# Peptides against a protein of PDB entry 8OXM: the designs that were tried, part 74

Target 1, 371 residues: chain A of PDB entry 8OXM
Amino acid sequence: FKAEFRLAGGVNLPKIIDCVGSDGKERRQLVKGRDDLRQDAVMQQVFQMCNTLLQRNTETRKRKLTICTYKVVPLSQRSGVLEWCTGTVPIGEFLVNNEDGAHKRYRPNDFSAFQCQKKMMEVQKKSFEEKYEVFMDVCQNFQPVFRYFCMEKFLDPAIWFEKRLAYTRSVATSSIVGYILGLGDRHVQNILINEQSAELVHIDLGVAFEQGKILPTPETVPFRLTRDIVDGMGITGVEGVFRRCCEKTMEVMRNSQETLLTIVEVLLYDPLFDWTMNPLKALYLQQRPEDETELHPTLNADDQECKRNLSDIDQSFNKVAERVLMRLQEKLKGVEEGTVLSVGGQVNLLIQQAIDPKNLSRLFPGWKAWV

## One batch from the design tools (peptide; aimed at target 1 P216)

Design b2_p24_6_s4 (made by RFdiffusion4, then SolubleMPNN; from b2_p24_6, 13 letters changed)
Fold by OpenDDE base, seed 5:
Structure b2_p24_6_s4 (fold): chain B 371 residues (1-371), chain A 24 residues (1-24)
Amino acid sequence: as target 1 above (371 residues)
Amino acid sequence: AEEEAKREKEREEALREELLRRLA
């Protein structure tokens, strides 16, 4: 292992280390804590199952619809290594890096990423109306630039177009599967882009089964479909390739209802898979950048000896698990707000919810909904 | 719709050529 490491960013500050294998190949590795690795490993298995379902269907196979997965390797009882996709970058590092982010390079007269964050933090405790007004002002003065990623990386016109289609397909597949699984915390440091394939890699999968809705600032969008995410698709945006890939992914998920319910049921009742949101995790995920300096959670694992009455925990857990399964069944039937929708109707509703500036303005400022 | 899609493709190609000229 090299002595130098990089921080990947995000809440858990995962360490990126470079290592040379016994085969002489240099590989990047992500080092993360035990509990987070278990959650990521379980969700990678679910994504592999979803990929198997997508490969069986002719329409999704022809479109090459897949979710990028990574290998989780446990090293010890307290540490593991994620086999990191070589040649990936966080979308946040490309877009809003402090010195050379794409917004600063292509839009030097727009607000800085710091000014945008500051403005949204100032209104964090204000009304939804005030949050919406400030979010619209931020969006007017912070224009999307993610189209330039594929233009910088792919100089041949035919390759550029193919990679933009690969990106759009990756966003569609991960958005729909992420919605079905109730995947949250999709901030710009938890989404990587592969510099060779233009496909997305979702990391830090610890907020699942709609547990993002019970955060102190609830999640109000089904997936990340922000202005930069849409800008990377090119001029058609969410219309055409993205919408069709969402519909075909949703069709496969709905037609696989029994398989998906059985898998999720096994995972929800696995005593080794802690998917439930706890108050400490909720505080940690929605810490302010100003509060990051004081609360080094010395997660002393020792203070979890709060003798919660085992019986009341088990009954509360079972009722939450049952509600998660019921909501998953509703999604897979196309039940939204008590109404049964077609695949096209359901996908349309989800797209409208994800792009609604009223929903985006209500998110936690650390999610960076203006990016 | 097809003419609009064609004009929009031509705008993307022009923007790409401008970017390539700035990166060269």
Scores: peptide ipSAE 0.040, ipTM 0.529, DockQ to the pose 0.010
OpenDDE base, seeds 1, 2, 3, 4: peptide ipSAE 0.032, 0.008, 0.000, 0.000; ipTM 0.520, 0.342, 0.273, 0.290

Design b2_p24_7 (made by RFdiffusion4)
Pose (drawn by RFdiffusion4):
Structure b2_p24_7 (pose): chain A 334 residues (1-279, 317-371), chain P 24 residues (1-24)
Amino acid sequence: FKAEFRLAGGVNLPKIIDCVGSDGKERRQLVKGRDDLRQDAVMQQVFQMCNTLLQRNTETRKRKLTICTYKVVPLSQRSGVLEWCTGTVPIGEFLVNNEDGAHKRYRPNDFSAFQCQKKMMEVQKKSFEEKYEVFMDVCQNFQPVFRYFCMEKFLDPAIWFEKRLAYTRSVATSSIVGYILGLGDRHVQNILINEQSAELVHIDLGVAFEQGKILPTPETVPFRLTRDIVDGMGITGVEGVFRRCCEKTMEVMRNSQETLLTIVEVLLYDPLFDWTMNPFNKVAERVLMRLQEKLKGVEEGTVLSVGGQVNLLIQQAIDPKNLSRLFPGWKAWV
Amino acid sequence: ELAEERELEAQEALEEEALEEARE
């Protein structure tokens, strides 16, 4: 074990350690004290199940739809450990870096990230109209730059298109699974982009199962589909590869709702921390019902096709009205 | 700073919700 450890930041102060194995290769682990990773263990298990189901289905096998997973090992009710992701860079560090940010490098005349943060801080005390107006003004003077990422990393057009296609597929699959699982904490620091495969990886998974509505600032979107992601998917935008991949993933999930419920039914017997405190778990049953409703497409008794559900999700995600009410730190304009 | 404030508010909000559920 290495004698030194680093802090990853945050109120809980997670610890980063390096271990040298028998082969001598250093492996980085993240021990997360004062936090419960059992929910993250369930998230990783369902991620692996979805990846296996996508691999089994012939329709998705050809499209090579995969979910990037990292191992999470719970160690106690209030602690655990997880595998650190190597060869990945944060999206916000690439895009909105103060020193060498992509938006500053490409569009110096546009508003800086500091100006946008100042405006968002000044406007959180305003009403809906002023928030919508400021958001539209910010979007008018802040064009997406993320489309140049592979352009700056993959000079060969074939590799460039391959990486762009893999990025689009990974974004579609991750967005579908996150909507199904109710993942809300999707700001720039929770998503890591690989420097080689260009596939997005979700690392935080801190809050899910429709927890953003519990937060003071409700999450009005099911997944992150900001202007930067859409522009980086290509000229076609959401239409094309993203829509088809979302439909295929939704079909696979409808076909495997039995396996998904079997995986998620680990609750109701060993409830995790932050639940059933302050004296057939209530919230567990509620989230199971909500997941079942999402999977069956019933909701309030209404039937919805896979294509219609995908279109509705796209409309909700790209609607500026929903983006205006989001948390300023979520970086909806980014 | 904002991330820290948000984490703290999230903790408070969870505690208030747990209390409301226990009272119900």

Design b2_p24_7_s1 (made by RFdiffusion4, then SolubleMPNN; from b2_p24_7, 14 letters changed)
Fold by OpenDDE base, seed 2:
Structure b2_p24_7_s1 (fold): chain B 371 residues (1-371), chain A 24 residues (1-24)
Amino acid sequence: as target 1 above (371 residues)
Amino acid sequence: DEGNKLALEAKEALEKYLKELAEE
């Protein structure tokens, strides 16, 4: 370990530690001090299993459909070392960096990222109608620019086209697998893009099994398919390559029902995998930047009063786990809103839900649904 | 069945990994 550390940007100020491996290679390690890296580690294993399923299928293998994984070495329940994906950047850093984000560079006359955030924060406690109107005004004055990522990074037209396809496939695969696993908290800092491959790397996997729906502001979209995410696909948007890759991924997931149910059942009943949403985690995920100052460490939650009868906690936990398994089985059967859909019908519904401005306007403002 | 075998292999691999993560 080098004695020098760098602070990564972002709320959690993860420490980047440069480590020299036994191979003499310098590797950047991200040390997160408060996040349960065990959740990330477990979800990386699930993604590797999903990748194995995708590689066994001829149609998904030919399309190179994979979820990008990273090495997680949890050191404790509260600390661990992420092998920082060298050559990745948060999509939020590229798009909405305060100094020189792509929106400011390419759309200097649009609203600033701060103005958009402020407008959506002002209506956070308002009606869905008022949220929708303000969201549409924000969207009109904050036009997508993520197409420029591939244009800046890949100057050769043939490479540019190939990388745009790699991006589109990565979005499709991660969106469908993320939906099946009920992955939430897909804000612009939890999605990295690889500057060499144009593939997405999903980080901070602590909101799984649709636990985002029980947040104080519930998640209303199955995955992140916002205007910038779509703009990165180029002129075809969600049509063509993206849709076909979603369908082929969904076919593999539905045909792997028994395997996926078995995997998720193991995870749900593992006492070391804390997938449940707790009030403190919910507060942390939906904190306002202004409220960060008031988390005095004085929540000594006296461990004493959480002696809720072990039996009642276990019964409530088991009921939530059963509901998660039931909902996973429904998804894998193509049951949406009480109707059995074809793979194409299910994928179409999910795309429509993810791009619907009414659903996007209802998200927590920190999710930045206008980006 | 190939599906059952894969499910069992995945289960055993995941249980092993979760156990290793507990012992570290």
Scores: peptide ipSAE 0.111, ipTM 0.757, DockQ to the pose 0.021
OpenDDE base, seeds 1, 3, 4, 5: peptide ipSAE 0.095, 0.025, 0.028, 0.082; ipTM 0.739, 0.559, 0.635, 0.740

Design b2_p24_7_s2 (made by RFdiffusion4, then SolubleMPNN; from b2_p24_7, 15 letters changed)
Fold by OpenDDE base, seed 4:
Structure b2_p24_7_s2 (fold): chain B 371 residues (1-371), chain A 24 residues (1-24)
Amino acid sequence: as target 1 above (371 residues)
Amino acid sequence: SMGNEMALAARKALEEYNRKLAEE
């Protein structure tokens, strides 16, 4: 291990550690401390399955639609190493790093990331109308800059164009697969970008199956499609390549309904896969950055055998699992709000929901929906 | 079914992950 570690920003302050493998290769590793990486490991398997489905379809294969996967290596019962490709950086680090973030570099007169967060935290307990107004003020004074990622990394115009397309395809694939799996909105530090491929890597998959909707501040978007995410696609934004790649991904998902339902059903009922949201996890995911200092991890949840009656847990679990499966069936049928939509109609609705500033303004401020 | 094969593969990967966790 090199002595230098970078904190990937994020809920669990994952440490990026450069490791030299036994093969003499340097690999960047994300060390998550105190996280159950089992859910990440499962979700990587599900992503591989989705990739298999996408590779079997000629239209998605031709478009190279894939969700990037990483290797999960356990280090302890509560820690593991995410082995990812060298040259991956958190989008949040590129965009909103306090010293050299792209927003500060390209928009020095805009609000700081801290000012934006402060303004949104001040209205966190306010009405949706007040949240919307402050979010619009923040957005006006914090303009997107993620277009500059590809421009900084790829100086050749032809390469730049190809990498922007690779990025757009990666966002589309991960957005639709993420929607189907109910990953919801993703914290900016939990989205990595590969500096060589311009593809996204989603890490920290601790929220799946729409469990983000039962958080104290429920998620209101089907996936992260914030202004910076869109800005990285270039001038066409969500139109053209992104939309078409979403439609083709959704088409494969809907045509693979039986397979996806079977996979998810088996996983939901697997006793080794705890996907349910618990109150402690919910608090942790939506804690204030200021509260990180006082949560001494002295939650030794002592083995107080809360004899939760096995029967009441099982009934509640089964009802949640059934609801997840029913909602997955609806998604795979194109049922949105009781209406059956075409692939294009469903994708359009999801895009509109994801970019709606009313929905974005209602997100947990810690997830920085203005980025 | 392809779904069952894939689900079994996911489970085996979880079992392998848990085994590695128990060996450390």
Scores: peptide ipSAE 0.286, ipTM 0.840, DockQ to the pose 0.024
OpenDDE base, seeds 1, 2, 3, 5: peptide ipSAE 0.267, 0.018, 0.022, 0.022; ipTM 0.832, 0.532, 0.517, 0.577; seed 2 fails the geometry check

Design b2_p24_7_s3 (made by RFdiffusion4, then SolubleMPNN; from b2_p24_7, 18 letters changed)
Fold by OpenDDE base, seed 2:
Structure b2_p24_7_s3 (fold): chain B 371 residues (1-371), chain A 24 residues (1-24)
Amino acid sequence: as target 1 above (371 residues)
Amino acid sequence: SMGNELAKALEEALKKYQEKLAKE
């Protein structure tokens, strides 16, 4: 370990430490000091499992469908070493950085990212109709620019085309795997893009098993498929490559039902895997940017008093775990809204739900559904 | 370490799944 550290950007100011590996290579490691990196470590193992399933199927293997994984070494409940994905950038940093964001560079006459956020925060407690109207106004005056990521990074047209396909496949695979696992909190800082591969890296995996639906502002989309995410796919958008890759990923997931259920059952009943949403976590995830400065909860609350009567917590926990397993089984059977759908029908419904401006307008403003 | 027990449980679940797929 070098004695020098760099601060990474972002709310939690993670420390980047340079480590020399046993191979003599310098690797940047991110030390998160407050997040439960055990959740990320567990979910990375589940992603590796999903990747193994995808590599066994000839159709998904030919398409190189994979969810990008990173190494997480949990050291404690509150500390761990994350292998920083060298050559990745948060999509939010590329798109909506205050000084050099792609929206400001390519669309200087559009609303600023701050103006968009402010408008959506003003209607946060308003009706769904008022949220929808303001969201549509924001969307009209904040046009997508994520197509320029691949154009800036890949100057050769053949490489550019290949990388755009890699991006589209990565979005498809991560969207369907993320939906099956019920991944939430897919805001623009929790999704990194690899500047060399154009593949997405999902981080901060603490909202899983649809626990985003029990947030004070419930999550209303199955995955992030916002206008910039779609713009990065190029002219075809969600049609063609994206849809076919979603269908082939969903086919593998549905055909792997027993395995996925067994894995998730083991995880849900692991006493060391805290997947449940708690009020403090919910508050943290949906804090206002203005409130982020003060309420660092000194979670110096002694581990002692959460000896809540184990029996009543266990019954409530077991009921939530059973509900999660039941909902996972429904998804893997293609049961949506009480109807059994084909793979194509299920994928179509999920795409429509994810791109619906009514669903997007209902999200927490911090999720930045207009990006 | 917790990550090793979970990794082992996942590897065992994977192995059981491989054995099931090899019987079909």
Scores: peptide ipSAE 0.021, ipTM 0.509, DockQ to the pose 0.020
OpenDDE base, seeds 1, 3, 4, 5: peptide ipSAE 0.012, 0.015, 0.017, 0.018; ipTM 0.494, 0.463, 0.500, 0.494

Design b2_p24_7_s4 (made by RFdiffusion4, then SolubleMPNN; from b2_p24_7, 14 letters changed)
Fold by OpenDDE base, seed 3:
Structure b2_p24_7_s4 (fold): chain B 371 residues (1-371), chain A 24 residues (1-24)
Amino acid sequence: as target 1 above (371 residues)
Amino acid sequence: SLGNELALKGKEALEKFQKELAKE
C-alpha cells in the first residue's frame, strides 16, 4: 500500500488507495466504507454468468455483447476493496462537473447543473404535473452533449465510429441485463465510462431485484436511457444498433430462463446477501441535504426491536423472495403488465418507458433524470 | 429448514458451475 490515498467523490467518500502488488504492478483500489460490498461481489458473479450466456450465443458473441465487470474483494460486511477500474470516469463527472463539465463547455448559455438540480428539488413534493412541466423546462434549457465524449477521446474517424459502436453495445447489454436483475440506483455517479474502450462499468449494485420501486420516491424507469445516454449513441439514437443489441441480449436472457431463475433463487435465499430494502438504506439513498443536520445517530439502542417473531420475519422474507422470483420469471417470459410480448415488443416497451419524460420527471432529483 | 437445504443445493450448483468454468 502507498501511504497516500485520494478521496473519490460520493456520499461515502470512498478512498482510492494505490496498491503495489507482489508482481510490482500498481493497482488502484477503491475502499468503500459502510457499503455492503458483498452485494457488489454477488452481482459481479451474476454479470459473469450473464456474460458466459452471451458468449455462448453466436449473435451476441459476434456483436461482443458483454457487461463490464470489476473485481470486488469484500473484507467484511461493511468494508471491502474494489479494484478501481483504471481509466474510467463517472459519466456525471464528465457531463456535469461544476468547473469543466461538458455541458458548461459545449452549452455555456444553458442552465447550470446546479440550476437544474435546484429547480427539480423545489418541485420534489409537488404534483406529477408540476414535476413534468419543470422537468420539460429544465430539459429545454439543458441540451445533451455526451456525443462529445467519443469526439474528444477518439480523433481518428474510424476509431471514433468503432468506439461509439462499443458504447452503444455496452449501454444495450447493461440496460437489458440490469432490467432482468431489477438493478436500480443508476444515477450518473454509479455509471463509469472507460476512456479507452468507451464501455460502461456499472458500480454500486446494492439496489437490485426491483427494490428501487419500494423507495420513498419509487424508480419509474427500467434502466438509465436519459438524453445524454442516448446522445452518446450519435444520430441514430435508440434506433438501429441499440435496439438490435437490446433484442439480441433479451433473446439470450429469455432462452436462459431456467439458468437465471436457479442462480437468482440461490442468491435470494443466501443469508449473507441482504438484497432487501431497509428504511436506513432508503433514507441514505434519498436523503435530502436539509435532513443531514438532524440525524445525529442517537444510537439509542432502546428503539424497540419489534421482535417480530423470527417466524413472521421468515414468512415475510419468503413472500418477498417468491414475488421477486415470480416477477423475474414473468420478465423472462416477456410478460409485461399481464400481457405476453415478443422480444421486440418487450424491448420496445422498455425503451419507451425509459425515455418517457413523465417517468423521468417522477424520479428522485438526485438521480438527475435531465442528464 | 427448506430454505437452508435449497441454499445449500444452490451453493453446490454454483461451486460446480465455477469449477466447470475454471476448467475451460
Scores: peptide ipSAE 0.011, ipTM 0.420, DockQ to the pose 0.019
OpenDDE base, seeds 1, 2, 4, 5: peptide ipSAE 0.009, 0.011, 0.009, 0.009; ipTM 0.460, 0.426, 0.413, 0.461

Design b2_p24_8 (made by RFdiffusion4)
Pose (drawn by RFdiffusion4):
Structure b2_p24_8 (pose): chain A 334 residues (1-279, 317-371), chain P 24 residues (1-24)
Amino acid sequence: FKAEFRLAGGVNLPKIIDCVGSDGKERRQLVKGRDDLRQDAVMQQVFQMCNTLLQRNTETRKRKLTICTYKVVPLSQRSGVLEWCTGTVPIGEFLVNNEDGAHKRYRPNDFSAFQCQKKMMEVQKKSFEEKYEVFMDVCQNFQPVFRYFCMEKFLDPAIWFEKRLAYTRSVATSSIVGYILGLGDRHVQNILINEQSAELVHIDLGVAFEQGKILPTPETVPFRLTRDIVDGMGITGVEGVFRRCCEKTMEVMRNSQETLLTIVEVLLYDPLFDWTMNPFNKVAERVLMRLQEKLKGVEEGTVLSVGGQVNLLIQQAIDPKNLSRLFPGWKAWV
Amino acid sequence: EEEEELNEEERRERAKEEQERELE
């Protein structure tokens, strides 16, 4: 074990450690004290199940739809450990870096990130109209730059297109699974982009199962589909590879709702922390019902096809009205 | 229902404090 450890930041102060194994290769682990990783363990298990189901289905096998997973080992009710992701860089560090940010490098005339943060701080005390107007003004003077990422990393057109296609597929699959699982904490620091495979990885998974509505600022989108992600998917935008991949993933999930419910039914017997406190779990049953409704496409008794559900999700995600009400720290304009 | 209301109040208080710190 290495004698030194680093802090990853945050109120809980997670610890980062390095271990040297028998082969001598250093491996980085993240011990997260005062936090419950049992929910993250369930998230990783369902991620692996979805990846296996996508691999089994011939339609998705050809499209090579995969979910990037990292091992999470719970150690107690209030602690655990997880595998650190190597060879990845944060999206916000690449895009909105103060020193060498992509938006500053490509569009110096556009508004800086500090100006946008100041405007968002000044407008949180305003009404809906002023928030919508400021958001539209900010979007008018802040063009997406993320499309140049592979252009700056993959000079060969074949490799560049392969990496772009893998990025688009990974974004579609992660977005579908996050909507199904109700993942809400999807700001720039929770998503890491690989420098080689260019596949997005979700690292935080801190809150899910429709927890953003509980937060003071409700999460009005099911997944992150901001202008930067759409521009980086290519000229075609959401139409094309993203829509088709979303439809295929939704079909696979509809075909495997039995396996998904079997995986998620680990609750109601060993409830995790932050639940059933302050004296057939209530919230567990509620989230199971919500997941079942999402999987069956019933909701309030209405039937919805896979294509219609995908179109509705795209419309909700790209709607500026929903983006205006989001948390300023979520970086909806980014 | 009363226990749920208490839990939601505590969560909202913690989340409010966290969002205030993130905005700082």

Design b2_p24_8_s1 (made by RFdiffusion4, then SolubleMPNN; from b2_p24_8, 11 letters changed)
Fold by OpenDDE base, seed 5:
Structure b2_p24_8_s1 (fold): chain B 371 residues (1-371), chain A 24 residues (1-24)
Amino acid sequence: as target 1 above (371 residues)
Amino acid sequence: DEELEKNLEELRKRAEELLKRLLE
């Protein structure tokens, strides 16, 4: 292992370490705590199952629709290593790195990432109307640049076009699978891009089954489809390839309803899989420091054994698990807001919800909805 | 270590068995 490490984004500030294998190959590894590794590992298994369903369908197989997965390797009872695909970078590191981020390089006269964050933090406790106005001002003065990722990495025009399509397909597949599983906390440090494939790798999967909606600042979007995410698709944006890939992914998920319900039911009742949002986790998720760098809150996880009375916990847990299963069944039937939608209607509603500036302006500022 | 790997492998096996039963 090298002596130097980088901090990744996410809750527990996981360490990115470089190691040389016995084969002489350099590999990046992510070191996380035990609980995060278990949650990530369970969700990686669910993604592998979704990939199996997508590979069996002719239309999704022809489009190469897959969600990228990574290997979880336990190191100890309290720590483990995620084997990262070599050549991944957080989209936040590329876009909004303080020193040489793409926004600073391509849009030097726009607001800095820090100015945008400060403006949104100042209105965090204000009305939805005030948040919307400031978000629109931020968006006007912070224009998307993520198109330049593929242009910098892929100089050949034919390769560039194929990689832009691979990116668009990866966003579509991960967005729909993520919506079905109720994935939250999709901030710019929890989404990596592969520098060779242009595919996305989602990390820090500890907010699932719509538990992001019960955060102190609730999540208001089904997935991340912000302006930079859309800019990476090129001039067609959310239309054409992205929409069709979402529809074909949703069709496979809806046709696999019984499979997905049974899998999620087993996971929800597994005592080893802590998917429930607790108040401490909720506070920690939304206490993200303004500056990516310095504030190590040494939250001593003093094991406050809150002696939760076992009997009241079990009844509350079962009622939450039942609500999660009911909502999953609704999604897989195309039930949105009490109405049964077609696959195209459901996908259209989700896209509109994800790109709506009113929904985006209501997110926690640490989610960076303007990026 | 072995216990976390066993639990993850058991979850994988249960999920694979569930997938097999639903595809038969």
Scores: peptide ipSAE 0.027, ipTM 0.640, DockQ to the pose 0.019
OpenDDE base, seeds 1, 2, 3, 4: peptide ipSAE 0.021, 0.021, 0.020, 0.023; ipTM 0.577, 0.568, 0.568, 0.624

Design b2_p24_8_s2 (made by RFdiffusion4, then SolubleMPNN; from b2_p24_8, 13 letters changed)
Fold by OpenDDE base, seed 5:
Structure b2_p24_8_s2 (fold): chain B 371 residues (1-371), chain A 24 residues (1-24)
Amino acid sequence: as target 1 above (371 residues)
Amino acid sequence: DEELEKLLEELRKRAEELLKKLLE
C-alpha cells in the first residue's frame, strides 16, 4: 500500500488507497466502514442478478445493457476494501471540481458551483415557489457541459460516438434498475464514470427501497436525470437510445416480477441487512457543509440503548417491509399513482418526473440538482 | 416458460445462497 491516500467525495469520505499487487499492477482500492460495505455488497449482488436477467433477454443483450458492479472484499470485522474500478472518476469531480471542473473551463462566465449551492441553500427553508424560481435562475446561469467528457477522452469520432452510446445505455439501465430497487442519494459524488468505457458506476448504495422519500428533505425524483446527465447523451437527449433502453430494461424487470420480489423479500427480512432509515443516518446524509464542523459524530454507539420494547420494533419493521414489497410489486406491474401503465407509459412518466424542474428544485441542495 | 422457470429457480437458489452468506 502507498502511504498516501485520497478522499473520495461524499458524506462517508471513503479513503482511496493505491496498492501494487504481487503481479506488479497498480490498483486503486476504496476503504469504507463495515456497515456501508455490507449494504453496498448486498446491492452489488442484486445488480449481478439484474445483469443476469438482462443478459438472458435477447433485446437487452443486443444493446449490452448492464449495471457496472464492483467487488467488495471484507478486510476485518470493522473495515473492508472495495475493489475500486481503476480509471473511474466521480462525475462531480469532473463537472464541479473547485480548481479545474468542466463548468469552470467551458463556462467561465456562468455562476460558480459554490454560488449555485449558496443560492439554493439560502432558499432551502422557503416555499416550493421560491425554490423553483431560484432553481430556474441557477439553471439559466449554469449551463450543462457533460458532453465534453466524451469529447476530451475520445478524440476519434467513431470511438467518441460508440462511447456516447455506451454512456447513454449505462444511464438508462442504472436509472430503471435503480428506480425498481428504490435507490436514493444519487448525488454527483455517488456516481462514477469509467474513463475507458464511459459507463457509470453507482456507489454508496445505503439508501434503497425508497428510504430517500422519508429523509427530512424527501427525494422527489425516481433517478438522477439532471441537465448534465442528459447533456452527456448528446443532441437527442432523453429521446431515442435512452428511452428505448429504459423501455427494454423495464420490460425485463416487469417480466421478472416473481424473481425480483423473492430476492427483495429475502433481503428485507435479513436481520443483518440494515436497509431502514435511521434518524441519525438521515441527519448525516442531509448535513449542511456549515454544520460539518460541530457534529463530529462521535458515534459512541454505546449510549442510546433506547429500550424500545423489542415487540414494537418488530411490528414496525414488518409493516415497513410489507409496504416496501407492496410498492415493489406495484412498480413491477406498472402501477403508478393507482393507474396501470404500459412499459412505454411508465418509462415516460418516470422520465418526466426525473427532468421536472419543480421536482428537482425541491431536492436537498447537497444533491446538486442543477448539475 | 421453461427457461424462465429455470431462471427463477436459479435466482431463488442464488437468493437463498445470498441469504446464507449474509447470515454467515
Scores: peptide ipSAE 0.024, ipTM 0.588, DockQ to the pose 0.019
OpenDDE base, seeds 1, 2, 3, 4: peptide ipSAE 0.012, 0.011, 0.011, 0.013; ipTM 0.530, 0.507, 0.514, 0.525

